# Peptides against a protein of PDB entry 3S8F, part 2

Target 1, 157 residues: chain A of PDB entry 3S8F
Amino acid sequence: VLTLFVAVPSLMTAFTVAASLEFAGRLRGGRGLFGWIRALPWDNPAFVAPVLGLLGFIPGGAGGIVNASFTLDYVVHNTAWVPGHFHLQVASLVTLTAMGSLYWLLPNLTGKPISDAQRRLGLAVVWLWFLGMMIMAVGLHWAGLLNVPRRAYIAQV
Target 2, 166 residues: chain B of PDB entry 3S8F
Amino acid sequence: DEHKAHKAILAYEKGWLAFSLAMLFVFIALIAYTLATHTAGVIPAGKLERVDPTTVRQEGPWADPAQAVVQTGPNQYTVYVLAFAFGYQPNPIEVPQGAEIVFKITSPDVIHGFHVEGTNINVEVLPGEVSTVRYTFKRPGEYRIICNQYCGLGHQNMFGTIVVKE

## One batch from the design tools (peptide; made by RFdiffusion4, then SolubleMPNN; aimed at target 1 A14, target 2 A8 Y12; its pose is not in this set)

Design b2_p20_5_s4
Fold by OpenDDE base, seed 1:
Structure b2_p20_5_s4 (fold): chain B 157 residues (1-157), chain C 166 residues (1-166), chain A 20 residues (1-20)
Amino acid sequence: as target 1 above (157 residues)
Amino acid sequence: as target 2 above (166 residues)
Amino acid sequence: FDELLAKFLAFLQKAFEAAE
């Protein structure tokens, strides 16, 4: 149980980022309990991508706590659960953050702003990536709970 | 204004920090609840047992697959299993239905997996260490052993069989 | 290195333009 203290810094960081998002949304005119979310710049793929990554990281982080518990790890270890967790952490947060960073970095490095078409395409890319990643992650976690082994091409019917 | 912004940020951070801590306790509580309600599925790991992987094939209880299944008591057996590149020994493993089986699994070469399909038996097998798993097969039939830890070029073909007899 | 970076950025720019 004491091992779970490692989750404290991660949770603190995650929720501090959330606090920053709330603050930003309120500065942009968002009001109420959830109105600040709508006020965030959802038209900017450089913003949307890392935020979607953060959203995927939430269940991934919860899964990390499960994986770190030796008693619960007995259930999920070396099953499809682990790749599911991995894809949420790396292919969601890290990858989407990188994608978002690209949409910010490239215009700055080239000195050319992205066109409206490029912006819309970027939004489509990051949303589709997120959706696909969530579907795959849910499937992998579910398969893991059904005792589908990791690193094997066969599984129990 | 920088000062006002700083104060506002701190207020939000404190609120979310409190929420963070609350969620941490929720997760711990959920783990505790799961353990309390699902104890039947948890197998104790036991104490660490060590062996010499360089001699385990030549001497000791793993050396002879014909003597790998040892009756230790009434309706109780110990099975000494080797996971190696790329298979299991003995293969098949024959055990009676309803008996308490203690698997003692080790490796002479690299890390392997020992995943028994249709059961909750799923352990990693490390050279120099003995993995101990206790299980009772309630249904007769064949159970496939799957290596779920990458162990080399033949990993995908590394299978074994447990035959449970009535 | 600057030239290599410039070429890479140009490649990316062309890719974005092709997607329009």
Scores: peptide ipSAE 0.000, ipTM 0.744, DockQ to the pose 0.013
OpenDDE base, seeds 2, 3, 4, 5: peptide ipSAE 0.000, 0.000, 0.010, 0.000; ipTM 0.700, 0.742, 0.737, 0.715; seed 4 fails the geometry check

## One batch from the design tools (peptide; made by RFdiffusion4, then SolubleMPNN; aimed at target 1 A18; its pose is not in this set)

Design b2_p22_6_s2
Fold by OpenDDE base, seed 4:
Structure b2_p22_6_s2 (fold): chain B 157 residues (1-157), chain C 166 residues (1-166), chain A 22 residues (1-22)
Amino acid sequence: as target 1 above (157 residues)
Amino acid sequence: as target 2 above (166 residues)
Amino acid sequence: VAALLALAAALAAAGAQAALAA
């Protein structure tokens, strides 16, 4: 039970970041309930990568609640579900944030802006990474629910 | 600008907080769904039981594989299982169909897994602790036990068998 | 069932605390 109270700072962080994004979008001219999303700088891989990481982190966080639940952890523990969870957390959020950080940091450190071709390639990379990670994560979670074991080369479902 | 930004962000937090609360209910619903669909037939242990891993092979209910299956009541059995590097004992585990089986699983050496294919039995086995799982096999046949916790060089080949007899 | 209820209570409490802090 006490472990689940870790959800408090996590949720606070989540809606604070979301609120910051909404504010940024509205500053950029976005209006209405969803117009602020369209106004965000989706042409910048330094922005897109971390945001996609956050989107992947949401279902990962939901999975974290499951993994922290006594009865549900019994169901999913040491199944393919667990790799599905941490690939959303590490290989999606952390990795995409790192990629986004590089797209911002390297131009600033070198004093050389990225070319338009590099920008477009960067966008393609982060979107493809996100898509691939989502497919893999869905597959792993599904396999986990079918009781496919973790750390085994064979399974009977 | 920073003060104005903070005030504006704070205004949006109310909406996102409401959304977060709504998502909590969604998560509860998903938890309830998962519980209803995937936990049937398994009752996990409610109390911590401990053993000495250094003596578990020499004395007590795990010491003799021939005495591992104990009838505790009408159509009720307790099975004392050791998970070790790299296998299970007894192997095979023989139990009757339709009986309520209480597995008492521990390890004399390192942490192992106890995953029974065709069932939702899946527990870690820790030296010094006893994992307790209650299950009733409805269908006769052979059920493979898989170690799903890395336990050394032979981990990938660590298997056991439960034989359910009519 | 008890675990689910405890989880629900914990999540509700977390949400309430967050709402009070905002």
Scores: peptide ipSAE 0.011, ipTM 0.729, DockQ to the pose 0.047
OpenDDE base, seeds 1, 2, 3, 5: peptide ipSAE 0.000, 0.000, 0.000, 0.007; ipTM 0.750, 0.715, 0.737, 0.720

Design b2_p22_6_s4
Fold by OpenDDE base, seed 3:
Structure b2_p22_6_s4 (fold): chain B 157 residues (1-157), chain C 166 residues (1-166), chain A 22 residues (1-22)
Amino acid sequence: as target 1 above (157 residues)
Amino acid sequence: as target 2 above (166 residues)
Amino acid sequence: VDALLALAEALRAAGEQAAREA
């Protein structure tokens, strides 16, 4: 029970970040319940990367609660489910945030903006990374539910 | 202007916090739903049983693999299993079909896994502790035991077999 | 469901107000 209280500040932070995104979108002219999303700068890989990371973090966070639940953890513990969770948390959110940070940092450090070609390449990299990671994560979680063990090269399913 | 904006943002954040709290309850409800639909109930913690890993190979019920399978009642057995670097004993573990099997698993060296394919048996084995798992094999055949905890250079090759006889 | 919709609308309204006041 005490372990689940860790989810409280995490959820508060998550929704605060979401609120900030909504606020930013509305400041950029977005209206309505969802119109603010379209108003966000989706042409900037430095923005898209961490946002996609956040999207991956949502199911990952839910999985974290599952993993922290003693009854549900009994089902998923030491199965492919666990690395699936890790790839959403680390290889998606952390990695994409790092990528996004790089797309911002390098131009600022060099004093030169990225070219349009570099921008498009960056967008392609970020979206492809996210897509691949989501496919992998779904596969790992699915395999985990089928009781495929982690840290094993072979499984009977 | 800044003051008005600040008040607006604070009110907005309060709304999101309320939403966050609501979502917390939704997640709790989803967990409850998952438990209700995918399991028969809460799995209680078993009694903690301890052993000395330094002597478990020399004395006690794990010392002799030939005596590892003990009939404790009609159609009921206890199997004393050692997980070690890098294998299981006894190997194979022979049990009858339809019998209630209580596995008592421990380790003399490092942490291992005990994952039985085709079953829901999946436990960590800690030196100094006894893992207890109860299972009834309904189908005869061979069930592979896989170590799913890294335990050293031979981890990937650490397998055992449960043979269920008719 | 109605409560959730009401909350969503309240959040939308608050967000729009915040944007206007910013």
Scores: peptide ipSAE 0.107, ipTM 0.776, DockQ to the pose 0.042
OpenDDE base, seeds 1, 2, 4, 5: peptide ipSAE 0.012, 0.007, 0.000, 0.000; ipTM 0.754, 0.714, 0.735, 0.715

## One batch from the design tools (peptide; aimed at target 1 E22 R26, target 2 Y12)

Design b2_p28_1 (made by RFdiffusion4)
Pose (drawn by RFdiffusion4):
Structure b2_p28_1 (pose): chain A 157 residues (1-157), chain B 166 residues (1-166), chain P 28 residues (1-28)
Amino acid sequence: as target 1 above (157 residues)
Amino acid sequence: as target 2 above (166 residues)
Amino acid sequence: ALAAAVAAVVAFLVAYFVAYHREMEAIF
């Protein structure tokens, strides 16, 4: 029960952050129900990386609420589902957010500029990392529901 | 404008939060339902039941695997199961279908998992402790036990079998 | 019965989403 309550601050974060992004999209001219998404600064890796991380957090958090549901945990406990869940949370959102900081924080700390080429390369890196985490989340959640255990060298069997 | 967008955002946020709370409460009620049904038998016994891992293969209910299945009620069998590096005894565990099975599971060495494929049986096995879970097999046949807690280099090949007789 | 309950939750979320965005659209 208390774990289900720990989920409320992230459910609140989902709205406060989503409304902040929508407000920014509308300031930048975006209209429609989706125009506000397209009008956001998708050429800036510091923007893109946490946003993509937040997108993967939606299934990441859904799996966490499942794991927190006591008897439901007996379906997925110590299976590949668990790494599927935590790659979405820490290996995607937390890691992508830190990667995006290379693009505003590093210049601030070192004075070293980020070139146009380095910016585009950062875009590719955060997209590939995000997409790779999403594909693997699918493989691991599904294999977990099929009772494949975590922490196993299953290629040797 | 900012004042207006702000006001509207807070108003709809309050609504979302109430909905999100109502949804979490429904899940809590649904979990409480499972805890009142037979499906909750796989929840391990909360009572501490200590044993000694260094003598469990020499004395006590785990010393003779052929004697591991004991009828404890008219439709009830207790099964003493040893999960060790890297296997389970007895092998196979043989039980009748439709009977309640109380698995008492310990380990002489390291922590092992006990995950019965196709069931909700999924329990950690700790040396020095006895893990007790309950389940009734409704379908006869062979069930595979998977070790789902890393117990060393033999972990990926650590399996066992439950045969549910007709 | 479960399918109807899920459909009602989805319908509610869609309606709530649309209503929030129409309100934001009117502001802007």

Design b2_p28_1_s3 (made by RFdiffusion4, then SolubleMPNN; from b2_p28_1, 13 letters changed)
Fold by OpenDDE base, seed 5:
Structure b2_p28_1_s3 (fold): chain B 157 residues (1-157), chain C 166 residues (1-166), chain A 28 residues (1-28)
Amino acid sequence: as target 1 above (157 residues)
Amino acid sequence: as target 2 above (166 residues)
Amino acid sequence: ALAEALAAIAAALAAALLEYARTMEEIF
């Protein structure tokens, strides 16, 4: 019930974030239905990281509703599905946001901008992290649906 | 431009708010539907039962593993299972193929899991409470019971076996 | 019926998004 309650503000947040991104993209010259996306600063790991985190958070949020469902949770509870959900929410959104924050915070604290090489490395790290996290999350969710238990080193499948 | 855009965004936000609220009701309705129809492989549980975890090993239906399997009907059995640190009793649990089995599971110590591989049986076992699960084994053989709730240093080795006899 | 309802919702959302995009294009 509590999870469902927070679904509403989370959807509202999704709107405001998306609207903000569109607004920013359009200010940067993006046009059309999706042209504003391309206009966003995809060359900045401080931007890319939290955005990728948000993207991972979407299926995680859907999973949260499943986990909060009494009957649907029966299928997935204490299976690998749960760690899959956690990794989307924590290891994707929270971690990527933290990573992105560091790419912003450290240069600002020191007053020294990151080099181009550091920027490119940062982008690589963020994208690789996201890719790996998505692969792991899909695997864990799939394993969970196959009844692979949580907190066990063995499984029938 | 920024102010105009902001005004436009606010206008559409109202619609999104309405949509979000509608989705909330959809979610509630879906949960209610699944609960009412018992879909998605839900095993109906019995009424909430309480036991004293401090005496469950000494008296009552869980006290003697040799008497844990009770025939309650022509093709119906009740199995009184203890999940403890770190194992299950009785072990193995022997039941006939095709019989309706009612598992009554409790714990004398801490919270454990009761996850039977090859089945949809997956419940948490709380000290002081009795978990009730109904299942019919259609295939003979051995089914492993796994503890999927951390219960201490020996958690990873906490296994049991259900033997389904032809 | 559920699939149809979901399709209708998706279509409505798509239409709203297109309208929103057009509105934003007029502003920018």
Scores: peptide ipSAE 0.324, ipTM 0.795, DockQ to the pose 0.733
OpenDDE base, seeds 1, 2, 3, 4: peptide ipSAE 0.251, 0.157, 0.136, 0.138; ipTM 0.783, 0.723, 0.757, 0.745

## One batch from the design tools (peptide; made by RFdiffusion4; aimed at target 1 L11 A18)

Design b2_p29_8
Pose (drawn by RFdiffusion4):
Structure b2_p29_8 (pose): chain A 157 residues (1-157), chain B 166 residues (1-166), chain P 29 residues (1-29)
Amino acid sequence: as target 1 above (157 residues)
Amino acid sequence: as target 2 above (166 residues)
Amino acid sequence: SLLHLLWFVFVSSIVLYALPLLLSTLAML
């Protein structure tokens, strides 16, 4: 029960952050129900990386609520589902957010500029990392529901 | 405009939060339902039941695997199961279909998992402790036990079998 | 079954984390 309550701050974060992004999209001219998304600064890796991380957090958090549901945990406990859940949370959102900081924080700390080429390369890196985490989340959640255990060298069997 | 967008955002946020709370409460009620049904038998016994891992293969209910299945009620069998590096005894565990099975599971060495494929049986096995879970097998046939807690280099090939007789 | 309940909780939780995208749009309209 208390774990289900720990989920409320992230459910609140989902709205406060989504509304903040929608407000920014509207300031930048975006209209429609989706125009506000397209009008956001998708050329900036510092923007893109946390946003993509937040997108993967939606299934990441859904899996966490499942794991927190006591008897439901007996379906997925110590299976590949659990790495599927935590790759979406820490290996995607937390890691992508830190990667995006290379693009505003590093210049601030070192004075070293980020070139146009380095910016594009950062875009590719955060997209590939995000997409790779999403594909693996699918493989691990599914294999977990099929009772494949975590922490195993299953290629040797 | 900012004042207006702000006002509207807070108003809808309050609505979302109430909905999100109502949803979490429904989950809590649904979990409470499972705890009142037979499906909750796989929840391990909360009572501490200590044993000694260094003598469990020499004395006590785990010393003779052929004697591991004991009828404890008219439709009940207790099964003493040893999960060790890297196997389970007895092998196979043989039980009748439709009977309640109380698995008492310990380990002489390291922590092992006990995950019965196709069931909700999924329990950690700790040396010095006895893990007790309950389940009734409704379908006869062979069930595979998977070790789902890393117990060393033999972990990926640590399996066992439950045969549910007709 | 626990598996069916799991799907229900999982899918509904996805709605919980995704629905703010639509609700914030309606608030801004």

## One batch from the design tools (peptide; made by RFdiffusion4, then SolubleMPNN; aimed at target 2 Y135; its pose is not in this set)

Design b2_p30_1_s3
Fold by OpenDDE base, seed 3:
Structure b2_p30_1_s3 (fold): chain B 157 residues (1-157), chain C 166 residues (1-166), chain A 30 residues (1-30)
Amino acid sequence: as target 1 above (157 residues)
Amino acid sequence: as target 2 above (166 residues)
Amino acid sequence: SLLEELLELVYNSSIAMLLASALMAFAALS
């Protein structure tokens, strides 16, 4: 029981961030069940990147709970499943958050706002990164369930 | 103002909590489905058994690869396997088709993996601990053993073979 | 069994979420 309580801080963070996003969207004029989402600043890569990271973190978090289960972990341990989980948690959430931070930090450090072209390029980068990571993660999780080992250059399937 | 903001956020948190709980069940259901349809299955864990890694090569059932395969009953065998840097012994491991095989695996040096392709055998091998896996090979042929735990510079080349005869 | 483990996982995860929610509510109202 205590093992799963490790997830409590993460869940608290997730709920708080989600609530904050909805609140922010509604403050920006969004209404209804989904209108607040459209009202968020999707034109800013500094915002989009960490949000996409959060989206990837949801299935990754579910997988983390599986990995924390003694019996279920036996199924997936040292298979491609584990790298799949890592790529959702680290290479998606953490990495995209870092990317987003840079889109804020660099303009702040230089004192110059990013150009429109740079903004559009930034958006393309984070969306493509997210898409690629999701495809890779699905593949790795699937391969893991098919008993493809990690840390090996060969596999049966 | 701060108080009002906190109350508003709390209201949204209630909705997201409900959604998260619903999604939890969805994800668990999805995981259950995928495991049931795609996984190689689960091997039950055995009892904790200890061995001295410093002497396992010199004495005991792992010391002689030629005596590693022991018939314990009708159509039942125990195979004492060492995973070491960088390989397995005995290699190959020869067992009969259809026999119940109990693998007793340990390491004299560092942690290794014992992943048998084409099977659900996948365990870590710890020095000082004996990993026990029970399996019956229904199909004859060669099964490759892969080390799926990094164990040093030669990790990528650490392979073994199980030969199922008859 | 796998089913039993999944059920236990659901149960424990639900408790964790409820606990987290309660803690957040307490923090927000304090």
Scores: peptide ipSAE 0.022, ipTM 0.710, DockQ to the pose 0.076
OpenDDE base, seeds 1, 2, 4, 5: peptide ipSAE 0.022, 0.006, 0.000, 0.013; ipTM 0.721, 0.659, 0.697, 0.675

Design b2_p30_3_s1
Fold by OpenDDE base, seed 2:
Structure b2_p30_3_s1 (fold): chain B 157 residues (1-157), chain C 166 residues (1-166), chain A 30 residues (1-30)
Amino acid sequence: as target 1 above (157 residues)
Amino acid sequence: as target 2 above (166 residues)
Amino acid sequence: SLLEELLELVYNRAILLYSLPFLLAAQALA
């Protein structure tokens, strides 16, 4: 009940953020249905990190609804599915948002911009983190659906 | 300018609302399809039943492992299982193939898991509560019981066995 | 099914390709 209640405000927030991104992209010269996406500052790890976190949050949020559903929870509860959900929510969204925040915060605190090399390295870190997290999350969800238990090092599948 | 920007954002919000809802339904449908095609369904839970975890080992149906398997009908059995730190009793649990088995599972100490490999039996076992699971083993053999809820230092070695006889 | 096998293949390849640079780097630094 609580999860379903929280889902509504969360979706509203997501819509607002997405709308803001589209507006920003269009202000930067993006046109058309998807052109605004390309116009966003993808060269800035402070931007890329939290956006990737938001993307990971979408399937994670859907999974949250599943986990909160009584009938579906009988299938996924205490399986690898649950860690898969957590890694999307915490290790993707929260972690990437924190990373992005640091890339913004550090230059502002020091008064010095990050070097180009640091920027490129930051982009590599963020993208690799996201890709690895997606691969792991898919695997955990898949294993969970195959009834692989969580908190157990041995499973017959 | 601010007003125009606000209206533009609002319009985009409506579009993204529609898209997000559509995607949500797609994901739910996909998950539902996957669950329907790859799972054996949901095992119905029994009514909420309470027990005293401090006395469950001394008196009642869980007290004697030798009497844990009770025939309740021609092809029906009730098995009273204790999940404890760190194992299960009785162990092994012996039941006939094709019989309807009602597992009554509880714990005398801490929360444990009861996950039977090769089946859809997967429940948490709480001290003071009885978990009821109904299942029919169609194939003979040995089924391993795994604890999937952390319960202490010996959690990783907490196993049981169900032996299904022809 | 064929689709499931294909998905498994793609997934395994993805894991391998993702992991390989790190494994090679670890080997080189060992």
Scores: peptide ipSAE 0.301, ipTM 0.780, DockQ to the pose 0.027
OpenDDE base, seeds 1, 3, 4, 5: peptide ipSAE 0.014, 0.020, 0.015, 0.016; ipTM 0.728, 0.719, 0.715, 0.705

Design b2_p30_5_s1
Fold by OpenDDE base, seed 2:
Structure b2_p30_5_s1 (fold): chain B 157 residues (1-157), chain C 166 residues (1-166), chain A 30 residues (1-30)
Amino acid sequence: as target 1 above (157 residues)
Amino acid sequence: as target 2 above (166 residues)
Amino acid sequence: SLLEELLELVYSSAVLLYSLPFLLAAEALA
């Protein structure tokens, strides 16, 4: 009940951000149901990083509801599923948002714009980070469903 | 221009909020469905048992490992298990195949895990509380108990064994 | 072994990847 109560404002916030993205994309010339997505500044790591974090938060948030559900938590509690959830929430959303913030903040603080090489490297970093986190998260969730224990170096599986 | 932009943003927010609410109902429905179809293993909160961890080793049903397995019916047993730093007692736990086993698990010291490999038995064991799990072993053999809650320097070596006899 | 080499590659790649954002930040501050 408590988690569901928290889920409401969290979903509202997340989808409000999505609304802002749609507005921004349309201002940039995007049209149609999905054209606004393509119009977003995907060449800017300061934008890409937090957006990828949000994408990772979707399955993580759903997992949070699962973890808080009594009957479902019985299956996943103290298994590798839980670290999988953490890595989506913290190592993806929070970390990528922090990275994105740095890519915006540092140029503004130093007064020096990032070079094209730095921009490209930044894009590579955030995309590779996201990819690695998704692979690890899927693996951990899968292992958890197979009853691989948390905080144990051995498993019967 | 600012007013126009504000109105446009509000329109998008309304749409996405509606979607948010729809997703919320989907999740609630899924939970409700799960609760309606999968109620096995649910223990009523009103039957939560407590015990004094400071005396559990000296008196009561957990005090003597030799008396830990109690037959409560023709094919029913209660097993009083202590999870401690760093092991389980009794060890091994011997139970018959096909019998309904009620594990009553507690700890005299810190929080431990009770994870029986090859089964869906996976509970935390808190000092002062009794964890109750019902299970029927269909296959004979040895089942390893592992601790999946960090409990100190010897956590990784904390193992037990359930021996299921034909 | 092939497995060991693969693991070393994975670990090295991870260290590099995790370090890059901070290296970029350091460069930007210099």
Scores: peptide ipSAE 0.026, ipTM 0.699, DockQ to the pose 0.022
OpenDDE base, seeds 1, 3, 4, 5: peptide ipSAE 0.021, 0.016, 0.007, 0.021; ipTM 0.737, 0.717, 0.704, 0.700

Design b2_p30_5_s2
Fold by OpenDDE base, seed 2:
Structure b2_p30_5_s2 (fold): chain B 157 residues (1-157), chain C 166 residues (1-166), chain A 30 residues (1-30)
Amino acid sequence: as target 1 above (157 residues)
Amino acid sequence: as target 2 above (166 residues)
Amino acid sequence: SLLEELLELVYSTAIALYSLPFFLAAEALA
């Protein structure tokens, strides 16, 4: 019950952002159930970065519910599972949002738009960052389920 | 125009809110399924015991490693374990195979971990508190105890051993 | 299993790709 009181507002907040994205995509000409996604500005790292962060937050949020569950937390507590959760929440969502914010902020502060080369580099950075974070997070969660401890340099599995 | 946009946003929000609620129920169902199909040892939190960390090493059941293993029944033992910077006592901990072992673990100094490899024993050990874990070793052999809570410069070398005798 | 092999391949590839710039930098500074 207590976990639900935290989870519900978080889910509501996250998916209201998705609602805004759907609206924006449809304004950009996207139609149908998924066409609005393709219509979003995927060529802009200022957009892509925070969206990828949100995508990483989905499994991280689910993991948060697990971590907050008494019986399940007993299984995952102080295992590699916990760092996996952190990297999804902080190193993905927060970090990518910050990166995206910079891609928006710098052009506005300087009054000069980013070059095409900078844009392409930015896209590469955020996608590679996301990919690396997902791979690492999956590995950490998997290791955690295999009872690999956190804060230990060796484990027998 | 602004009004139309507002209504459209609200419609999308309603849809996504419904989806969020659906996902919530999916997660609840998954938790329920896990609980129904899997059994894990859970120690009741209502029996939290306290101890003075400043005297636990000098007096009481943790003071003498030679008397740390106490037989409480024909096939039942209580083991009083100290986790300290940087090790465990007694070390090794010797227990018989198939016996019900109750570990009573505390710390005289800082927070440590007590993670027994090959088992589901994984608890934090706080100074001033007694961690209680019940476990039965089905297989004989050596089980390594690992500290999984940072406790200082020697944290990475803090190991213990449980020897399960046939 | 096939899944395990695939995962190992993915992780190995990822490690190689992400570590390569640092390896090259180390060689350049040696």
Scores: peptide ipSAE 0.141, ipTM 0.744, DockQ to the pose 0.021
OpenDDE base, seeds 1, 3, 4, 5: peptide ipSAE 0.020, 0.026, 0.021, 0.007; ipTM 0.742, 0.729, 0.740, 0.697; seed 3 fails the geometry check

